# Designs tried in a protein design run: peptides against a protein of PDB entry 6TME. Part 58

Target 1, 324 residues: chain A of PDB entry 6TME
Amino acid sequence: NRLKRAYIALQAWKKAFYSDPFNTAANWVGPDVCSYKGVFCAPALDDPSVLVVAGIDLNHADIAGYLPPELGLLTDVALFHVNSNRFCGVIPKSLSKLTLMYEFDVSNNRFVGPFPTVALSWPSLKFLDIRYNDFEGKLPPEIFDKDLDAIFLNNNRFESTIPETIGKSTASVVTFAHNKFSGCIPKTIGQMKNLNEIVFIGNNLSGCLPNEIGSLNNVTVFDASSNGFVGSLPSTLSGLANVEQMDFSYNKFTGFVTDNICKLPKLSNFTFSYNFFNGEAQSCVPGSSQEKQFDDTSNCLQNRPNQKSAKECLPVVSRPVDCS
Target 2, 324 residues: chain A of PDB entry 6TME as posed
Amino acid sequence: NRLKRAYIALQAWKKAFYSDPFNTAANWVGPDVCSYKGVFCAPALDDPSVLVVAGIDLNHADIFGYLPPELGLLTDVALFHVNSNRFCGVIPKSLSKLTLMYEFDVSNNRFVGPFPTVALSWPSLKFLDIRYNDFEGKLPPEIFDKDLDAIFLNNNRFESTIPETIGKSTASVVTFAHNKFSGCIPKTIGQMKNLNEIVFIGNNLSGCLPNEIGSLNNVTVFDASSNGFVGSLPSTLSGLANVEQMDFSYNKFTGFVTDNICKLPKLSNFTFSYNFFNGEAQSCVPGSSQEKQFDDTSNCLQNRPNQKSAKECLPVVSRPVDCS

## One batch from the design tools (peptide; aimed at target 1 L100 A150)

Design b2_p23_2_s2 (made by RFdiffusion4, then SolubleMPNN; from b2_p23_2, 14 letters changed)
Fold by OpenDDE base, seed 5:
Structure b2_p23_2_s2 (fold): chain B 324 residues (1-324), chain A 23 residues (1-23)
Amino acid sequence: as target 1 above (324 residues)
Amino acid sequence: SMADIEKLYEATGIPRPLMKYVE
């Protein structure tokens, strides 16, 4: 019996709670699991006459505990949302049995260990949110081979380079922010055909921005701030016809910020502060547009306020990195 | 199928996750 298996799983999970400050699981008593708070039942896909546990929503429950292996008995679950809790430990490998997994949100918890590779086993996964945890190590390249719509990885402890397979991703949103990723952004990034939002904020990324970024015609948000990027902004950025929010602040960029970038048709906010740019077009000057907001603070620009000193600028500006 | 999963999703009544830009 599917509901009996679900009962076993949910009771094991309740037992794995260390703290339930809102008494979320207070009604998790008895065999009627479909009445449990945060447990959602639906007709089974293979037999509409059978009721199964299809979803979990324990978002914002502040529950402390761990995910026991018995959760693998929830084989009919397609939606698993447990964000903003205090769950610790690792994601159980037994969750590989949840072959209908569609949305998996364990964000804002205390999970540790390597990337939860069990997520790669789910053939129908579309939404993966593991942000605000303590996951560490390398990002498996295979994550971008999956037909995901959203990938949230930010605020973890991931290291190494961004996989070249990123270009294969069908995701509309990908976040790398606040990890320890290093190396260059792969040139294959331009092949992300569905990309709308990508954020690299606060990593150890370096090198030149690939020209292929300009091929991201559907991108609305591109944030590469707080990294170690060098060189000039690619001229191909003029191809970002739909970009609204663009941030290159807190890098080591040099060169001239061109009209072609600042006049992008959908551009609303463009922040390129805290770099070593030595020139900007008039269209890039803060206050030059009523529709666009710019920030050119702390560069090497002439006749602009709040710029770096000549002493700070000269060593960098005089040795521009050739990205060709 | 994906269509079946979507129907299952709708049947649960669980709100869709909000995709947010991360600061």
Scores: peptide ipSAE 0.320, ipTM 0.869, DockQ to the pose 0.704
OpenDDE base, seeds 1, 2, 3, 4: peptide ipSAE 0.235, 0.208, 0.205, 0.146; ipTM 0.837, 0.819, 0.816, 0.799; seeds 1, 2, 3 fail the geometry check

Design b2_p23_2_s3 (made by RFdiffusion4, then SolubleMPNN; from b2_p23_2, 11 letters changed)
Fold by OpenDDE base, seed 1:
Structure b2_p23_2_s3 (fold): chain B 324 residues (1-324), chain A 23 residues (1-23)
Amino acid sequence: as target 1 above (324 residues)
Amino acid sequence: SDADYEELRKATGIPAPEKKYVD
């Protein structure tokens, strides 16, 4: 039966533990898997009269080990939360059998290998958190074809370009931060109709920001700091009616920071420091507003403190990048 | 449906994960 399969899976997993400092699996004995610490049962979706293992919550258990292929026997699991452990290895392909997977959180572990493509096989996946691991290689374009609400990819080893399919994503939160992504932000980004937060921090992204960013009417957080972006800020950023946190710091932006950006109605923090901006509107000056926080440090602004030297500025400012 | 999964969540008692970026 279903619980028997779960028992086999969980016992295999226990054997795959190298260290269990909190003795989380100490009570993982016997067939009553629903009593196992971190294992949660519920009535099956297809038959409410049947009790199944529907969720795993081993968050913050500091368990060292790996995910054995027998976990594929947990076919009723919809909630898989195992963050803040020391699991290593790869995500087993056998998890493709978990067709009810809804939330998959393996963040803050030691997983390696390419993007876990098994996640693409889960038709109902809504939450994917693989941040703070050692996943590497290309991001499969198909990830954005899925009806995900959240996609956390930050703090990994992903490289290559951001797929054009990003515009198809229905996610409200997407993080790319602290990877090795390169190339331009796809113009299709403006088609992300549900996007609230997007973070590009600390990659190798370059080129001009696409004008289509201004179509992200629901975005509240837009952070593109610590990249290699060039050119002027798109005038269409005036369309970010709900943006609260915006960060373009540590790039190679040039040009003038305009009123229509700094006067965005919901803007709380706007950081554009460590660029090569050669002008800013009065509304962008730090201290000009009590409701908004600005940082214009280390640009090429006149009559402002803590700016780059003329020697540093002139070579860049005199050769502005045309993004048109 | 999402509603079915939320019902399932309630039955398990597993809290919903926070959709928040942490640097």
Scores: peptide ipSAE 0.655, ipTM 0.967, DockQ to the pose 0.925
OpenDDE base, seeds 2, 3, 4, 5: peptide ipSAE 0.614, 0.603, 0.653, 0.650; ipTM 0.960, 0.959, 0.967, 0.966

Design b2_p23_2_s4 (made by RFdiffusion4, then SolubleMPNN; from b2_p23_2, 13 letters changed)
Fold by OpenDDE base, seed 4:
Structure b2_p23_2_s4 (fold): chain B 324 residues (1-324), chain A 23 residues (1-23)
Amino acid sequence: as target 1 above (324 residues)
Amino acid sequence: SDEQYQQLLEDTGIPAPLKKYIE
């Protein structure tokens, strides 16, 4: 019965393929769905004597097509990996029936529409990868209420502000890069207790960095480059005891880059180029350490190469933004 | 149970996705 439903779903999906360059679905014939390429079966959780479709892996198949509603019949699927294809359209709401969904990877496709809210309906979801698509609109705050380990949102068309609920997230990795997010980073960011990597690259974020960033003791990667951030770097950044990669380049930061930041114990790469910093500690100077790499290019630093002109610097440096 | 669920995942043979910095 379950495999029959799976057969219906998979045949509907095959029919929804416009192009299958590698003939991935060539063997998708007959009732033995467990033999289908990219289909993985396992004993059902509720009845070990029953074989069910538990996983899909069509990664890198370059398949063009869409996800038909019949995929909702794959009720036993816990792993759904279809990255690096050319699937288009929207994520079917019928996938809400896949209550065992654990890992959902539709990255590097041609999906459109708003955030796939069906992902919010999966109670056991731990991994969500929707990067490199054309999803648009607002990010639902509820995404961060979920017990996710990883959230990849980068390279989409999301806009509006980052939800304050971000502080509730249990994710170790979150990417916002290359969207159209605006506003400030929420102060609640410091409450992300499991955070290791967070990337804000290439958005329209602005304002001052919240001091609460310094509470992210487990963060190893913090990239806020290519935004509109202003003010000084928070002194609390000295609390980033495990940060290895830090990038604040291509913003509008001012002030002094402190010794406490540049001497962070695990810091390997710190890029703060293309800002309006008017001073840096000796420990921040590129070449000052063999163990750390720094880039101070295109700031307002004295006696450093490749800096902005006085004409460019003076209007900004003379009017520092008060982040207090 | 959680253990059964994990076993199911392992039995699929699909590797866990890797944490990645942006590509």
Scores: peptide ipSAE 0.025, ipTM 0.661, DockQ to the pose 0.765
OpenDDE base, seeds 1, 2, 3, 5: peptide ipSAE 0.019, 0.024, 0.017, 0.025; ipTM 0.619, 0.579, 0.605, 0.604

Design b2_p23_3 (made by RFdiffusion4)
Pose (drawn by RFdiffusion4):
Structure b2_p23_3 (pose): chain A 324 residues (1-324), chain P 23 residues (1-23)
Amino acid sequence: as target 2 above (324 residues)
Amino acid sequence: ASYAALAKAAGIALKTSATSAGA
């Protein structure tokens, strides 16, 4: 009995609810699971006459609990939204039985430990949001082999390198912000298809920017701020024909900022503050344009306000890194 | 298409077109 399996799964889950501030599971009684709050039923994909539990949505319920193995019984679920709860512990391996999983959002919870690799087992997975948890350790490179449209990893404790496989991703949006990733951005980044937004804010990345970034001609947001990148901006960045937001602030970049970048057509907000740039094109000057927003604070630029001191600048400016 | 129809029948919006907002 199909809905009985859903009943057992949801009752096992209610038992694990230690605190439900909004009494969200108050009506989770009896066998009519489709009437349970946050449970969404629909016709079976292969038979419109059969009723199935197809979605779970408890966004913003602030429920403290954990996900028990019995949730593996919800075999028809394709949508799982639990943003802003207090679900703790790990994602049960039994969730690999949810073979229709399409969108999985466990953002802003209390999940911990290694990357939830059960997500790799879902053949229809398109949206994966694990941001704002305590996931840690290495990132499974094979995650970029899945045909994900969106990958949200920001605000965890992930470590080590960006996988060389990143160029295989078909994602339109990828976030790595606020982890402890280290090393270089892989040269394969130029092979990412469909990429519109990529966020690296606040990691421990270094090395020079790969010239292959210039191949991302559909990118609208490229934010590499608050890392440790060195070298000059690659001249290939003129290929970012669609970039609208570009932020390289808080790095160790040196050299010139040219109009090859500052005159990009759709570029509206270009922040390169807190680096070691010693020259900039006139068109790159903040306050100079009514359409474009620039920020050059704390660089090594003559005749500009709030720059680094000459004392701090000369050692770094005179010793540019050979990107080789 | 099938997932869109499924989501509609389930009364849940799809999040596949999400942006990096909040990153």

Design b2_p23_3_s1 (made by RFdiffusion4, then SolubleMPNN; from b2_p23_3, 10 letters changed)
Fold by OpenDDE base, seed 5:
Structure b2_p23_3_s1 (fold): chain B 324 residues (1-324), chain A 23 residues (1-23)
Amino acid sequence: as target 1 above (324 residues)
Amino acid sequence: SAYEELAKAAGLELKTKSTAAGS
């Protein structure tokens, strides 16, 4: 009996709670699991006459505890939304039995350990949100082989380079922000055919931006702020026909910010502050347009307010990195 | 899709329809 298995799983989970400040699991008593708060039942996909636990929604329950291996008995769960809790430990490998997993949101918890590779075992996964946890180590290259719509990795402890396989991703939204990623952005990034939003904020990324970024015709948000990028902005950025929000602030960029970038047709906000740019086109000057907002603060620009001193600029500007 | 139907039947909203980047 599927509901019996679910009962076993849910009771095991209740026992794994250290704190339930909102008494969310107070009604988790008895065999009628479909009445449990945060437990959602539906007719099974393989047999409409059978009622199964199809989803979990414990978002914002502030529950402290861990995920016991018995959760693997929830084999009919397709939607697992448990964000904004205080769950700790690792994601159980037993969740590999949840072959219908479609949306997995464990964001804003206290999960630790390496990337939860069990997520790679779910053939139909479309939404992965593991942001705001303490996951660490390398990002498995295989994550980008999956047909995901969204990949939220931000605010973790991931390190090493971004996999070259990123170009295989079909995701529309990918966040790397606030991790410990290092190295260059892979040139394969230009192959992300469905990409709308990508965020690299607050990593240890370095090197030159790849020219292939300009191939991201559908990108609306591109944020590479707070990294260690060097060199000039690629001229190919003029190809970002749909970019609305672009942020390169808090890097080590040099060179000239061109008209071709600042006049992008959909650009609404372009922040390139806290770099070492030594020139900008008139179209890039803050206040030059009412339709576009620019920030050129703390660069090496002449005749602009709030710029770096010559002492700060000269060592960097005089030694430009060749990105060719 | 089958998952949309399942979500509807379960009374859950799919997150794939409301995705946005953020940090």
Scores: peptide ipSAE 0.311, ipTM 0.875, DockQ to the pose 0.779
OpenDDE base, seeds 1, 2, 3, 4: peptide ipSAE 0.221, 0.298, 0.129, 0.305; ipTM 0.846, 0.867, 0.821, 0.871

Design b2_p23_3_s2 (made by RFdiffusion4, then SolubleMPNN; from b2_p23_3, 13 letters changed)
Fold by OpenDDE base, seed 4:
Structure b2_p23_3_s2 (fold): chain B 324 residues (1-324), chain A 23 residues (1-23)
Amino acid sequence: as target 1 above (324 residues)
Amino acid sequence: SAFEELAKAAGLELKVNSTAEGS
């Protein structure tokens, strides 16, 4: 009996709660699991006559505890939303039995350990949100082989390089922000055919931006701020026909910010502050447009306010990194 | 999709098509 298995799982989970400040699991008593707060039942996909636990929504419950292995008995769960809790430990490997997993949101918790590779076992997964946790180590390249729509990885402890397989991703949104990723952005990034939003904020990324970024025709948000990128902005960025928000601030970029970038047709906000740019087109000057907002603060620009000193600029500007 | 129907039947909203805003 599927509901019996669900009962076992949910009771094991309740037992794994250290704190339930809102008494969310107070009604988790008895065999009628479909009446449990945060437990959602629906007709099974394989048999509409059978009622199964199809979803869990414990978002914002502030529950402290861990995920016990018995959660693997929730084999009919397609939606697992438990964000904004205080769950700790690791994601159980037993969740591999949840073959219908479609949306997995464990964001804003206290999960630790390596990337939850169990997520790779879910063939139908479209939404993966593990942001605001303490996941660490390398990102498995296989994550981008999955047909995900959203991949939220930000605010974790991930290290190493971004996998070259990123180009295989069909995701519309990917966040890498506030991790410890290092190395270059893979050139394969330009192959992300469905990409709308990508955020690299606050990592240890370095090197030149790949020219292939300009192939991201559907990108509306591109944020590479607070990294160690060097060289000039790729001229191919003129190809970002749909970019609305672009941020390259707090890097080590040099060269000239071109008219072709600042005149991008849908550009609403372009921040390139805190770099070593030594020139900008008139179209890039803050206040030059009513429709666009620019920030050129703390560069090496002449005749602009709030720029770096010559002492700071000259050593860098005189030795530009050639990205060609 | 089957999952959309499942979500609807379960009384849950899908998070697919989310944006990075607020992350």
Scores: peptide ipSAE 0.280, ipTM 0.899, DockQ to the pose 0.885
OpenDDE base, seeds 1, 2, 3, 5: peptide ipSAE 0.215, 0.250, 0.257, 0.272; ipTM 0.873, 0.878, 0.873, 0.886

Design b2_p23_3_s3 (made by RFdiffusion4, then SolubleMPNN; from b2_p23_3, 11 letters changed)
Fold by OpenDDE base, seed 4:
Structure b2_p23_3_s3 (fold): chain B 324 residues (1-324), chain A 23 residues (1-23)
Amino acid sequence: as target 1 above (324 residues)
Amino acid sequence: SDFEALAKAAGLPLKVNSTAAGS
């Protein structure tokens, strides 16, 4: 019965293919769905005597098509990996029936529409990768209520503010990069206790960096580059004991880059170029360390090469934003 | 976990253990 449903689903999906350059679905014939390329069966969790479709792996198949609603019949699927295809349309709501969904990777496709809220219906979801698509609109706050280990949202069309609920996230990796997010980074960010990597690059974020960033003790990668952040770097950044990669480039930061930041114990790369910093500690100077790489290009630093003109600097530096 | 066991049984690697930020 379960495999019969799977057969119906998979045949419907095959019919939804517009192009299959590698003939991935060529063997998708007959009732033996477990022999289908990219279809993986396993004993059911509720009945080990029953074989079910537990996973789909069509990564890098370059398949053009859409996801038909019949995919909701794949009720035993826990792993859905279909990245690097040309699937279009929306994620079917019928996938809510896939209650065992654990890893959902639809990255590098042509999906459109709002955030696939069906992902919120999966109680056991741990991995969500929807990057490199055309998803748009607001990010639902509820995404961060889920016990996800990884949330990949980068390279989409998401807009509006980052939800305050971000602090509830247990994710180790979160990417917001290359979207249209605006507003400030929520102060609740400091509550992300498991965070290792967070990337904000290439959005329309603004305001001051919250001091609470300094509470991210486990963060190894913090990239806030290519936004509209203003003010000084929070002094609390000295608390980033494990940060290795830090990028604040291409913002509107002002003030002094301190020793406390540049001497972070695990810091290997710190890029703060293309801002309006008017001073830096000696420890921040590129070439000052053999173990650390710094980039101070295009700031308002005195006696440093490749800085902004006085004309560009003066109006900004003379009116620093007070983030206190 | 049950899911890890399921993945193994299905012959699929889990991605959750190989997470890296992408931009």
Scores: peptide ipSAE 0.349, ipTM 0.899, DockQ to the pose 0.823
OpenDDE base, seeds 1, 2, 3, 5: peptide ipSAE 0.189, 0.066, 0.190, 0.201; ipTM 0.862, 0.805, 0.854, 0.861

Design b2_p23_3_s4 (made by RFdiffusion4, then SolubleMPNN; from b2_p23_3, 13 letters changed)
Fold by OpenDDE base, seed 4:
Structure b2_p23_3_s4 (fold): chain B 324 residues (1-324), chain A 23 residues (1-23)
Amino acid sequence: as target 1 above (324 residues)
Amino acid sequence: SDFEELAKAAGLELKVNSTASGS
């Protein structure tokens, strides 16, 4: 009996709660699991005559506890939304039994350990949100082989390089922000055919931006701020026909910010502050457009306010990194 | 999709159908 298995799982989970400040699980009593707060039942996909637990929504419940292995008994769950809690520990490998997993949101918790590789076992997963946790280590390359629409990895402790497999991703949104990723952005990034938003904020990324970024025709948000990128902005960025928000601030970029970039047709906000740019087109000057907002603060620009000193600029500007 | 119907039947809204944004 599927509901019996669900009962076992949910009771085990209730037992794994250390704190339930809103008494969310107060009604988690008895065999009628479909009446449990945060538990949602639906007709099974394989048998419409059978009622199963199809979803969990415990978002914003502030529950402290862990995910017990018995959660693997929730084999019919397609939606697992438990964000904004205080769950700790690791994601149980037993969740591999949840083969219908479609959306997995464990964001804003206290999960630790390596990337939850169990997520790789879910063939139908479209939404993965593990942001605002303490996941660490390397990102498995296989994550980008999955047909995900959204991948939220930001605000964790991930290290190492971004996998080259990123180009295989069909995701529209990917966040790497506020981790410890290092190395270069893979050139394969240009192959992300469905990409709308990508965020690299606050990592240890370095090197030159790959020219292939310019192939991201559907990108509306590109944020590479607060890294260690060097060299000039790729001329191919002129190809970002749909970019609205672009941020390259707090890097070590040099060279000239071109008219072709600043005149991108849908560009609304372009921040390139806190770099070592030594020139900008008139179209890049803050206030030059009513439709676009620019920030050129703390560069090496002549005749602009709030720029770096010559002492700071000259050593870097005189030795530009050639990305060609 | 089957998952959309499942979500609807379960009384849940799919996050994938909402505007996903970065951090």
Scores: peptide ipSAE 0.287, ipTM 0.888, DockQ to the pose 0.713
OpenDDE base, seeds 1, 2, 3, 5: peptide ipSAE 0.274, 0.239, 0.150, 0.205; ipTM 0.889, 0.868, 0.827, 0.865

Design b2_p23_4 (made by RFdiffusion4)
Pose (drawn by RFdiffusion4):
Structure b2_p23_4 (pose): chain A 324 residues (1-324), chain P 23 residues (1-23)
Amino acid sequence: as target 2 above (324 residues)
Amino acid sequence: AIDTKADELSNKHTAEEWAKRFS
């Protein structure tokens, strides 16, 4: 009995609810699971006459609990939204039985430990949001082999390198912000198809920017701020024909900011503050344009306000890194 | 901005998944 399996799974889950501030599971009684709050039923994909539990949505319920293995019984679920709860522990391996999983959002919870690799087992997975948890350790490179449209990893404790496989991703949005990733951005980044937004804010990345970034001609947001990048901005960045937001602030970049970048057509907000740039094109000057917003604070630029001292600048400015 | 984009994508995918069942 199909809905019985859903009943057992949801009752096993209610048992694990230690605190439910909004009494969200108050009506989770009896066998009519489709009437349970946050449970969404629909016709079976292969038979419109059969009723199935196809979605779970408890966004913003602030429930403290954990996900028991019995949730593996919800075999028809394709949508799982639990943003802003207090669900703790790990994602049960049994969730690999949810073969229709398409969008999985466990953002802003209390999950911990290694990357939830059960997500790699779902053949229809398109949306994976694990941001704002305590996941840690290495990132499974094979994540970028799945045909994910969106990958949100920000605000965890992931470490080590960006996988070389990143160029295989078909994602339109990828976030790595606020982890402890280290090393270089892989040269394969130029092979990412469909990429519109990529956010690296606040990691421990270094090395020079790969010239292959210039191949991302559909990117509208490129934010590499608050890392440790060195070298000059690659001249290939003129290929970012669609970039609208570009933020390189808080790095160790040196050299010139040219109009090759500052005159990009759709570029509206270009922040390169807190680096070691010693020259900038006139078109790159903040306050100079009514359409474009620039920020050059704390660089090594003559005749500009709030720059670094000459004392701090000369050691770094006179020793540029050979990107080789 | 990230949240808005995530919501937009979620809304689109949710609508597609429901449409598969009710169309």

Design b2_p23_4_s1 (made by RFdiffusion4, then SolubleMPNN; from b2_p23_4, 13 letters changed)
Fold by OpenDDE base, seed 1:
Structure b2_p23_4_s1 (fold): chain B 324 residues (1-324), chain A 23 residues (1-23)
Amino acid sequence: as target 1 above (324 residues)
Amino acid sequence: SLDEIAKEISDKLTQELLSLRFS
């Protein structure tokens, strides 16, 4: 009996709660699991006459606890939303039994350990949100082999390089922000055919930006701020026909910010402050457009306010990095 | 914001799934 298994799982989970401030699980009593708050039932896919637990939604419940292995008994769950709680520990490997998993959101919790590789075992997964946790280690390259619509990894403790498999991703949104990723952005990034938004904020990324970024025709948000990127901005960025927000601030970029970039047709915000740019086109000057906002603060620009001193600029500008 | 985007995508996917499950 699937509901019986669900009962066992849910009762085990309730026992794993350390605190339930809103008494979310107060009605988690008895065999009628479909009446449990945050538990949603639906007809089974293999037998429409059978009712199964298909979804969990405990978002914003502020529950403290952990995920017990018995959750693996919820084999019919396709939606697992438990964001904004205080769950700790690791994601149980037993969740590999949840083969119907479609959306997995454990964001804004206190999970630790390596990337939850159990997520890779779910063949139908479309949405993965593990942001605002304490996951650490390397990002498995296989994550981008998944047919995901969204991948939220930001605000964790991930390290190492971004896998080259990123180009295989079909996700419209991918966030790497506020981790410890290092190395270069893979050249394969240009192959992300469905990408709308990508965020690299606040990592240890370095090297030159790959020219292939310019192939991201559908990207509306590109944020690579607060890293260690060097060299000039790729001229191919002129190909970002749909970019609205672009941020390269707080890096070590040099060279000239070109007219072709600043005149991108959909560009509304372009921030390239806190770099070592030594020139900019007139179209890049803040205030030059009513429709576009620019920030050129703290560069090595002549005749512009709030720039770095010659002492700060000269050592860097005199040794430009050749990205060709 | 990222939160808004996440919610939007999740809501869309949820609706799609629900439509499939209850069609």
Scores: peptide ipSAE 0.382, ipTM 0.905, DockQ to the pose 0.862
OpenDDE base, seeds 2, 3, 4, 5: peptide ipSAE 0.368, 0.341, 0.367, 0.354; ipTM 0.901, 0.896, 0.901, 0.899

